Peptides against a protein of PDB entry 4CIC. Designs and how they scored, part 154

Target 1, 148 residues: chain A of PDB entry 4CIC
Amino acid sequence: KVSTKGHYGVQAMFDLAQHFGEGPVSLKSIAERQGLSEPYLEQLIAVLRKAGLVKSVRGAQGGYILAREPRDIKVGDIIRVLEGPIAPVESVSQDDPEHSLKFDFSVTKSVWEKVKKSIEEVLDSITLADMLKDAEEAQMAQGYMYYI
Target 2, 147 residues: chain B of PDB entry 4CIC
Amino acid sequence: KVSTKGHYGVQAMFDLAQHFGEGPVSLKSIAERQGLSEPYLEQLIAVLRKAGLVKSVRGAQGGYILAREPRDIKVGDIIRVLEGPIAPVESVSQDDPEHSLKFDFSVTKSVWEKVKKSIEEVLDSITLADMLKDAEEAQMAQGYMYY

## One batch from the design tools (peptide; made by RFdiffusion4, then SolubleMPNN)

Design b2_p23_6_s3 (from b2_p23_6, 13 letters changed)
Fold by OpenDDE base, seed 3:
Structure b2_p23_6_s3 (fold): chain B 148 residues (1-148), chain C 147 residues (1-147), chain A 23 residues (1-23)
Amino acid sequence: as target 1 above (148 residues)
Amino acid sequence: as target 2 above (147 residues)
Amino acid sequence: SRLSEENRKFLSEPEEAITIGED
């Protein structure tokens, strides 16, 4: 599962993508639109900024912008920044050191590696530009339903 | 991520698959081979049994067997039994009710649905029989390196 | 700064392991 952090990170980045080219967006406005607490968003944005996915703009109309075009940011990039490497299985190793999976049964590991690869391929195949396009298509579909 | 429960469940089921046709396997023997605590394995096996993936055999040589052939049990079946439906995102809803994902932004949801579908496709494409074959191939490859 | 400590704490918070199961 993608953590709440990853989920909200993608939402925040998508909001910035929707406003790309319109200038800086305030954290307050993002928080309001995405239903996030502003303090939580500040933490997310700080991480994303450090990773070079967003830029801070100073001034009276300051805020944040995407550091790259939406087409140049994959969902996978956002997730890796916020959650680290995509791990398909919880590392059993941390909580119960005694139950170290001694037998790294190569076969079970292979199953999880296949899952990992599949997740990575999906997330790396989706850009913020793709998400923008999907949103536009969804809006058009809704618009057509009201005109029929 | 697959939980520890799902991971160990797949290991236990794979152990039973390796012994399929040899008769009942004791929980103790599975626990020893898989590096699991016997009490934890008892809980896993109880769930798997209730779902009809394993059978209990009574008697002096009693234990557990797969309820179906290894080819008829997908990894996805095991995971669904132990963890429920594959959810790609943690349900934000439980811990912070105030931060209910009010805006189920359809687009973000679509991303996670694509991830879900991909995971399901992978897990449903792998049977215990496939895992047995992979294990056999790996053993053969190791055997050839020693000659 | 307090913000840097909070950020460090947030970054050091064990990434809740992405569990696929419904807890």
Scores: peptide ipSAE 0.020, ipTM 0.764, DockQ to the pose 0.141; fails the geometry check
Fold by OpenDDE base, seed 2:
Structure b2_p23_6_s3 (fold): chain B 148 residues (1-148), chain C 147 residues (1-147), chain A 23 residues (1-23)
Amino acid sequence: as target 1 above (148 residues)
Amino acid sequence: as target 2 above (147 residues)
Amino acid sequence: SRLSEENRKFLSEPEEAITIGED
């Protein structure tokens, strides 16, 4: 499961993507739109900023912007920043070296490595620009459903 | 992440697959080989048995066997039995219906649905028979490194 | 608020990497 941190991080980054080019967005406005607490969002944004995905803009119209274009930010980048490396299995404490040598452990590990790779490939294939496009398409589809 | 339950469940099922056709395997022997506590394994096996992935055999040589051939048991089947449906995101309590209606939520949900589908496809593409084959190949490769 | 409490709990929980299971 993507943690709540990862989920909300992607939501917050997507909100910033929707406003990309419109200038800085306040944390308050993001929190209100995304249904997040402002203090929680402050923590997320702090991590994302330190990782160089978000920039803080100071001034009367201060707030946050994406540090890169939406096309240059993968969902995988956001998740790695917030959650670290995608681990498909909780690190069972490999503290028992004798069990790590068992052939069975190696094969089971290979299953999880395949899962990891698949998740990484998916998350690295989706950019914030792709999400924006999907959003536009969904809005158009809803608009057409109201006219039918 | 696959839970510890899912991970150990796959290990236990793989152990049973390695002994498939050799008769019933005791929980004690599985626990010893897989480095699991016997009480924990009992709980896992109980769930797997109820789901029809494992059979209990009674008698002097009693224990557990796979209920199906290794080729007919996907890793995905094991995970679904132990963990339920693969959920790529913790169920953020959708208790706020007002937030569920936001367009942003729909798009974000679609990302996680894609992840879910990908995980399901991978786990459903791997059988216990595939794992057995990978094990044999790895043993052969290690055997060749020692010569 | 329930949301604030959930957020506080989440912030206190160790960074669990992406878990697939219902844990």
Scores: peptide ipSAE 0.022, ipTM 0.777, DockQ to the pose 0.177; fails the geometry check
Fold by OpenDDE base, seed 1:
Formats: structure tokens, C-alpha cells, sequence
Structure b2_p23_6_s3 (fold): chain B 148 residues (1-148), chain C 147 residues (1-147), chain A 23 residues (1-23)
């Protein structure tokens, strides 16, 4: 499962991709468009910036831009930055010894590894450029429905 | 992500698969072999039984058996029973309005739907019989390393 | 959480900012 953090991170990065080449975008504008709280977005953007996915621009028209072209940013890259390695099984809290995965049979582990690999393959196959294309296609489809 | 519940559920079902055809297995024996607490296993087994994946046998040698052959039980079936539909994104707790997914763009939703589909395909492609085969292959490989 | 600590550590690294000149 992708966390809310991962979800919102992808959403914020997609917003920046939509404005790629138009100059810096303010956090406020991203927050408003994406339905995010500005404080939450600040935390996400800070992590994404440090990971080299986003750059901050200073000045009166300052804000944030993608650090790379949309085609060079995979959804998997965003998720790895925000959530770390994709874990198919929730980490049993160390604090509940009764629920510690004491006996991870190799066979059950292999099932989760297959799930992990599948998730990674999907997320690494989707770039922000692919998402932009999908958005454009969706807009065109909506436009045609109004002309019929 | 699969929850601990899903993980242990698959583990318990796999234990029952290993004993399929040998008669009823006690919850205690499953708990011991799988490193599970017996009370936790009781909860899991109750859900699995209600879903028709497990049967209870009464008597002095009573316990649990798979309700179907191992080949007829997918890992996906176990997960759906224990966790419900596979959700690629963690459900934002309804109780934190600040973290509510207010704006799910169609494009971002489509990404998660692709992830969901991929997970479902994997889990529905693996049966308890496949897991039994993998276990047997692993045991044979260990046996050959000792010779 | 370990992730929160790593994020906090990551957040403490100096900001590389691109300065667009006011000129």
C-alpha cells in the first residue's frame, strides 16, 4: 500500500510537472490546486527537494520547480523518496512482541517479494510525462463530449 | 501493503495446506509451528472459516482443515477475506479531516489502480498448491547442499 | 518513526536554491 504521504507526494509532483517550463510555482498555489494543506505540502516538498526531485527558486516570483524533466522522474522515484523501499508487508511494530514476524517462512516471504517486484515494476514504468499525457487525453475526451 | 493480519493468515493457511489430507490440525499446533499466538490465530481462523476457506472438525482429534484443495485457494482469496478489497493507497482515516483525500485527480487515481491490478494479478496467480511446490523445491535444494 | 527521523535529518540539509536574478 502507498501511504497518504506517497499519494500526496505524487500529486504535488504532478502539479509541478503540469507547470514545467512555466517557471516557479508557489506552495500556496500547489496546495490550493491539489487540495492539500500548505504545512503538509511544505514537509513533502522539503523531502522531495532534498532528494533532488524539486528545486526551490528564490525571488519575488519564487517557488518550486521540478529538478528534472517530467520524463526523467518515475512515480517509483517519488515513492522511494517519500516512503523508502516498497515493503509489501506492513512492518510489525517492534513494540508488540506477540505480533513480531518471528517465523517468516521462506515460502511466504517469496510471495511478498513477488508482490513487491510487481509494484516496483508498475511504479517504475510510469513517469510524470506519462501522467501528463494521460491528463491531456482525458481533457480531450471531455472536450469531445461537450461537442457531441 | 499487506497487513500483519494478511501475512499471518497466509501463513496459517499454508500450514493447513501442508497437512491437507492428514486430518484435522489443532490451532495450538499451527500456532506453535507458525510462531503465532493462539488467541490471534483463533481470530484469523474464525474469519477464514466464516469465509468458507477453513472447516472445523469436532471431536477428540478435532481441529481445522482446508475447506478446499490447496490448488483451489489463491493467496488473493485469503487476502480479500482478511483485508477486504486490495487498496493500493492507505485509507486516510476518516477521523483526520486534514489528511482526507479531498482531491483525487483522475490521473493519480489511475496510477493506483494500475498498482492495484498488478497486486491482484500476482496474488491471484499464486495458490496454496504453488506454495507447497515452492516449499518442496526449497527442501530438495537444501538436501542437495548437504550432499 | 525511523522515516520521520530520516526525514528530519534530510530536512536539516542546506537548501540548494536557484536564484533567479531580479534583473
Amino acid sequence: as target 1 above (148 residues)
Amino acid sequence: as target 2 above (147 residues)
Amino acid sequence: SRLSEENRKFLSEPEEAITIGED
Scores: peptide ipSAE 0.015, ipTM 0.749, DockQ to the pose 0.024; fails the geometry check
Fold by OpenDDE base, seed 5:
Structure b2_p23_6_s3 (fold): chain B 148 residues (1-148), chain C 147 residues (1-147), chain A 23 residues (1-23)
Amino acid sequence: as target 1 above (148 residues)
Amino acid sequence: as target 2 above (147 residues)
Amino acid sequence: SRLSEENRKFLSEPEEAITIGED
């Protein structure tokens, strides 16, 4: 499962992608457009900035920009930054020692590794540029429905 | 993410697949082999039984069997029974109404739908029979490293 | 660093499950 952090992180990065080339975007404006709390977004942006996916611009019209072009940022990159390695199975909390019989049953592990690989392949196949294109196509489709 | 329920459910079903055709297996024996608590396994088996993936056999040598052949049970079937529909994103708890601006941003939804589809395709491509075959191959490979 | 602790706290906060609403 993608966490709320991953989900909102992708939304925030997508918002920055939509404004790429227009200059820095304020956290407030991103928060308003994406339906995020500004404090929550500040935490997300701090992580994304530290990972080098976004840059802070200082000044009166300061804010944030993508650190790379939308085509050079995969959804998988965003998820890995916010969630870490894609884990298909929630790690059984190590705290119950009796269930820690890690029967690393090689076969079940293989199933989850296949799932992991599949998720990684999907997320690494989608860039912010692909998402921008999909948004444009969706807007065009809506525009055509109003003219019919 | 596959829950612990899904993970252990697949393990329990795989144990039953390994013993398919040998008769009913006790919950205790499954629990011991899979490193599961018997009470936890009882809950899992109850759900799996209700879904028609396992059968209860009564008697002195009673226990559980697969309700279908291993080839007719997909990993995806087990996961759907235990976890429900495969959700690639954890549901935002509805309780904070201010963040409930479901900007159902169609584009982000599309990303998660692609992930969902990919997970479903993988899990629906793997049967308990495939897992049995993989286990046999792994055992043979270990045997060859010892001569 | 303070930022690392804040990030760890932020990352450790219970992730509210995102329901992809099937409407």
Scores: peptide ipSAE 0.019, ipTM 0.768, DockQ to the pose 0.054; fails the geometry check

Design b2_p23_6_s4 (from b2_p23_6, 10 letters changed)
Fold by OpenDDE base, seed 4:
Structure b2_p23_6_s4 (fold): chain B 148 residues (1-148), chain C 147 residues (1-147), chain A 23 residues (1-23)
Amino acid sequence: as target 1 above (148 residues)
Amino acid sequence: as target 2 above (147 residues)
Amino acid sequence: SELSEENKEYLSEPEEAITIGSD
């Protein structure tokens, strides 16, 4: 599973992408639109800001903006920032040397590495710009269905 | 992460694949080779047996065997049996209708569906026979590095 | 309130990004 953190992080970043070029968006406004608690969103945004994916704008119309264009932010970048490297299996902590005979059989490890690579390829193939386009296409399709 | 259950389930099934055709393998022997507790392995094997991936053999040399040939068991089959359907995101339980404004934005959902499909394709592309072959190739490569 | 506390625990452990499985 993508964690709730990763999922909501992608939603929050997508909200910021939808408002890209319109100026700073308040956390409250993002939280309301995305169905997130404002405190939770604040934590996500703090991490994303520290990673340089989001910028804070100060002032009366202060808030947050994407630090890069939507085309320059991959879903994979967001996930890696929020959750770290994509690991398809819990790295059994090497710390207990006696239970270290977790024969991470090189072969089973290779299966998980293939899964990891596949996930990374998918997430790195999708930008916030691609998501914006998909949203526009979906809205257009809905608009046409109401006129028929 | 594949859960510990999925990971060790694949290891246990791979151990049974390595002994395929040699007769029944004891849970103790699998547990020792795979670094698993016997009680934990017993739980995994019970699930795998119920799903028809493993057979129990009775008798003095009783134990477990693969129910199908290694080529007929995908890693995806093992994972689905142990963990259920591959879900890249926790399905936010629809149960709380007021917090139902989890705008599972159709767009974000589509991202996770793409991830799901990709994982399924990978896991369904790998059989226990492929894993056996990879193990043999790795052993051969190690043998050549020591000479 | 409860959603806020559950959300705090999920922030503490860097749970690896994508978990495949029922855990």
Scores: peptide ipSAE 0.029, ipTM 0.784, DockQ to the pose 0.205; fails the geometry check
Fold by OpenDDE base, seed 5:
Structure b2_p23_6_s4 (fold): chain B 148 residues (1-148), chain C 147 residues (1-147), chain A 23 residues (1-23)
Amino acid sequence: as target 1 above (148 residues)
Amino acid sequence: as target 2 above (147 residues)
Amino acid sequence: SELSEENKEYLSEPEEAITIGSD
């Protein structure tokens, strides 16, 4: 599973993408729209800000903005920042040197590396701009179903 | 991550694949070769047996065998049996109907469904026979580096 | 302001990103 942190991080970044160009968004408004607690969102935003995906704007109309355009932020970038490297299997500590497991370990490791690569390719193929487009298309499709 | 259960389940199934056609393998011997505790392996094997991936053989030379040929067992079959459906994200309960989140939820869900599909495609493309072949090729490559 | 200890529990350890399977 993507951790709750990764999942809600992508939601929060997507909310900021929807408001990109409208100015700073308050954490409160993101939390309310995304069904997140403000304290939880503050922690997510702090990590995302430190990684340079989000900027803080100070002032009376202060808040947060995307640090880059939605097209320049991959879902994979968000996940790597929040969760670290995609590891499909816990690194079984390589350190038990003695047992004959080296060979079987290499083959099973190759399976998990293939899974990792596949996940990375998918997440790196999706930008926040792609998500915005998919959202617009889905909204248009719903609008048409109400007029038929 | 693949759970420890999925990871060790694939290792145990691969051990049984390496001994396929040699007769029943004891849980003790699998546990020793795979660095697993026997009690943990017993739990894994019980699930795999119930799913029809492994057979128990009774007798003095009793133990376990693959229930199917290595080519007929995908890594995806093992993972689905041990971990259930590949769910890249916890199903955020659809049930909170009120908030405007429905739309954003659908888009984020589609990302995770793409990840799910990609994982399933990889795991369903790899059989225990493919793993055996990869093992043989790796062993041959190591043998040639010493000559 | 030190973010209170209770909010640290919800940030459980950085469980690695994409776990295949229910922990």
Scores: peptide ipSAE 0.050, ipTM 0.793, DockQ to the pose 0.181; fails the geometry check
Fold by OpenDDE base, seed 3:
Structure b2_p23_6_s4 (fold): chain B 148 residues (1-148), chain C 147 residues (1-147), chain A 23 residues (1-23)
Amino acid sequence: as target 1 above (148 residues)
Amino acid sequence: as target 2 above (147 residues)
Amino acid sequence: SELSEENKEYLSEPEEAITIGSD
């Protein structure tokens, strides 16, 4: 599962992608459109900014912009920044020696590595530009259903 | 991520697959080999038994066996039994209306559906028989490095 | 200020990494 943090992070980045080239967007406006609390969004944006995915613009029309074009930001990049490395299994904390997966059977590990690779391949195959295109196609399809 | 429950469930089922055809295996012996607590394993086995993946055998040599051949049990079957449907995103509990994902943007949902599908395809492509084969190949490769 | 301390506790919650299972 992607955490709520990862999910909302992708939504916030997608909102910034929809406004790419229009100038800086306020956190308030993103929060309102995405149904997020402004304080929660501030935390997400702070992490994304530190990772160089977003830029802060100062001034009366200040706010945030994508630091790169939507085509140059993968969903996988956003998830890795917010959640860290995609781990297929929760790391059983090494600190509980009784629950130490003593038999990290190489075979069971290989199953989870295959799952990890599959998730990474999917998330790294989707850019914010692909998401924009999918949104446009969905809007056109809905528009056509109103005209038929 | 697969939960600890899913992870240990796959390990326990793999242990039963390694002993398939040898008769019933005691929970104690599985717990010892897999590094699990016996009480925790009892809970896992109870769920797996209710789902029809494992059978209990009674008697002096009683224990548990796979209910089906290793080739007829997918890793995906085990995970779905123990964890339920593979959900790519944590369901934000519907009960917090303020944190209701009101904008389930169809586009963001489609990303998670692609992830879900990919996970399901991988887990449904791997049987306990495939895992047994991989274990045998790994043992042979280690044996050849000692010669 | 208090907002700075609450922000530290939320950052100290273990990054609930992508869990496939329901807890």
Scores: peptide ipSAE 0.021, ipTM 0.763, DockQ to the pose 0.169; fails the geometry check
Fold by OpenDDE base, seed 2:
Structure b2_p23_6_s4 (fold): chain B 148 residues (1-148), chain C 147 residues (1-147), chain A 23 residues (1-23)
Amino acid sequence: as target 1 above (148 residues)
Amino acid sequence: as target 2 above (147 residues)
Amino acid sequence: SELSEENKEYLSEPEEAITIGSD
């Protein structure tokens, strides 16, 4: 599972993407819209800011903005920043060097590396701009269903 | 991450695949080879048996065998039996129906569904027979490096 | 309150990014 941190991090970044070009968004406003606690969001935003995905703007209209355009931020970038490298399996460091188990471990590891690669490929194929487009398309589709 | 349960379940099933056609394998022997506790393996095997992936053989040469050929068991089948449905994100059941969050939730959900689908496709593309083949190829490659 | 405490524990150990499984 993507951790709660990864999930909410993507939601918060998506909220910032929806407001991209409108100026700084307050953490309070993001927290209210995303159903997050403001303190939790503050921690997420601090990590995202340190990684250079978000910028803080100071002043009366202060808050946060995306540090890059939505098209230049992959979901994979957000996940890697918040959760580190995608690891499909805990490194069971069975450093027991003696057992002939090295082979079985290598094959099983190759399965998980294939899973990792597939996850990375998906998450690196989706930008915040793609998510914005999907949201617009979904909104338009819902609008049409209410007019029929 | 695949849970410890999923990981060790795949290892145990792979061990049974390596011995497929040789007769029943004892849980003790699997546990020793896979570096697992026998009680933990017993729990895994009980679940796998209930799901019809493993059979118990009774008698002096008793133990466990794969219930199907290695080619007929996907890694995805093992994971689904042990872990349930592959869920990329915990269902944050924020059943708070009132917040306008439905749209953001739907788009974010679509990302995780894409991840889920990709994981399922990978795990369903790999059989225990594919793993056996990969092991043989790796063993041959190591053998050639030592000569 | 409970969601905030669970959120604190999840912040301490970098639970690895994408966990495939119930645990």
Scores: peptide ipSAE 0.040, ipTM 0.794, DockQ to the pose 0.198; fails the geometry check

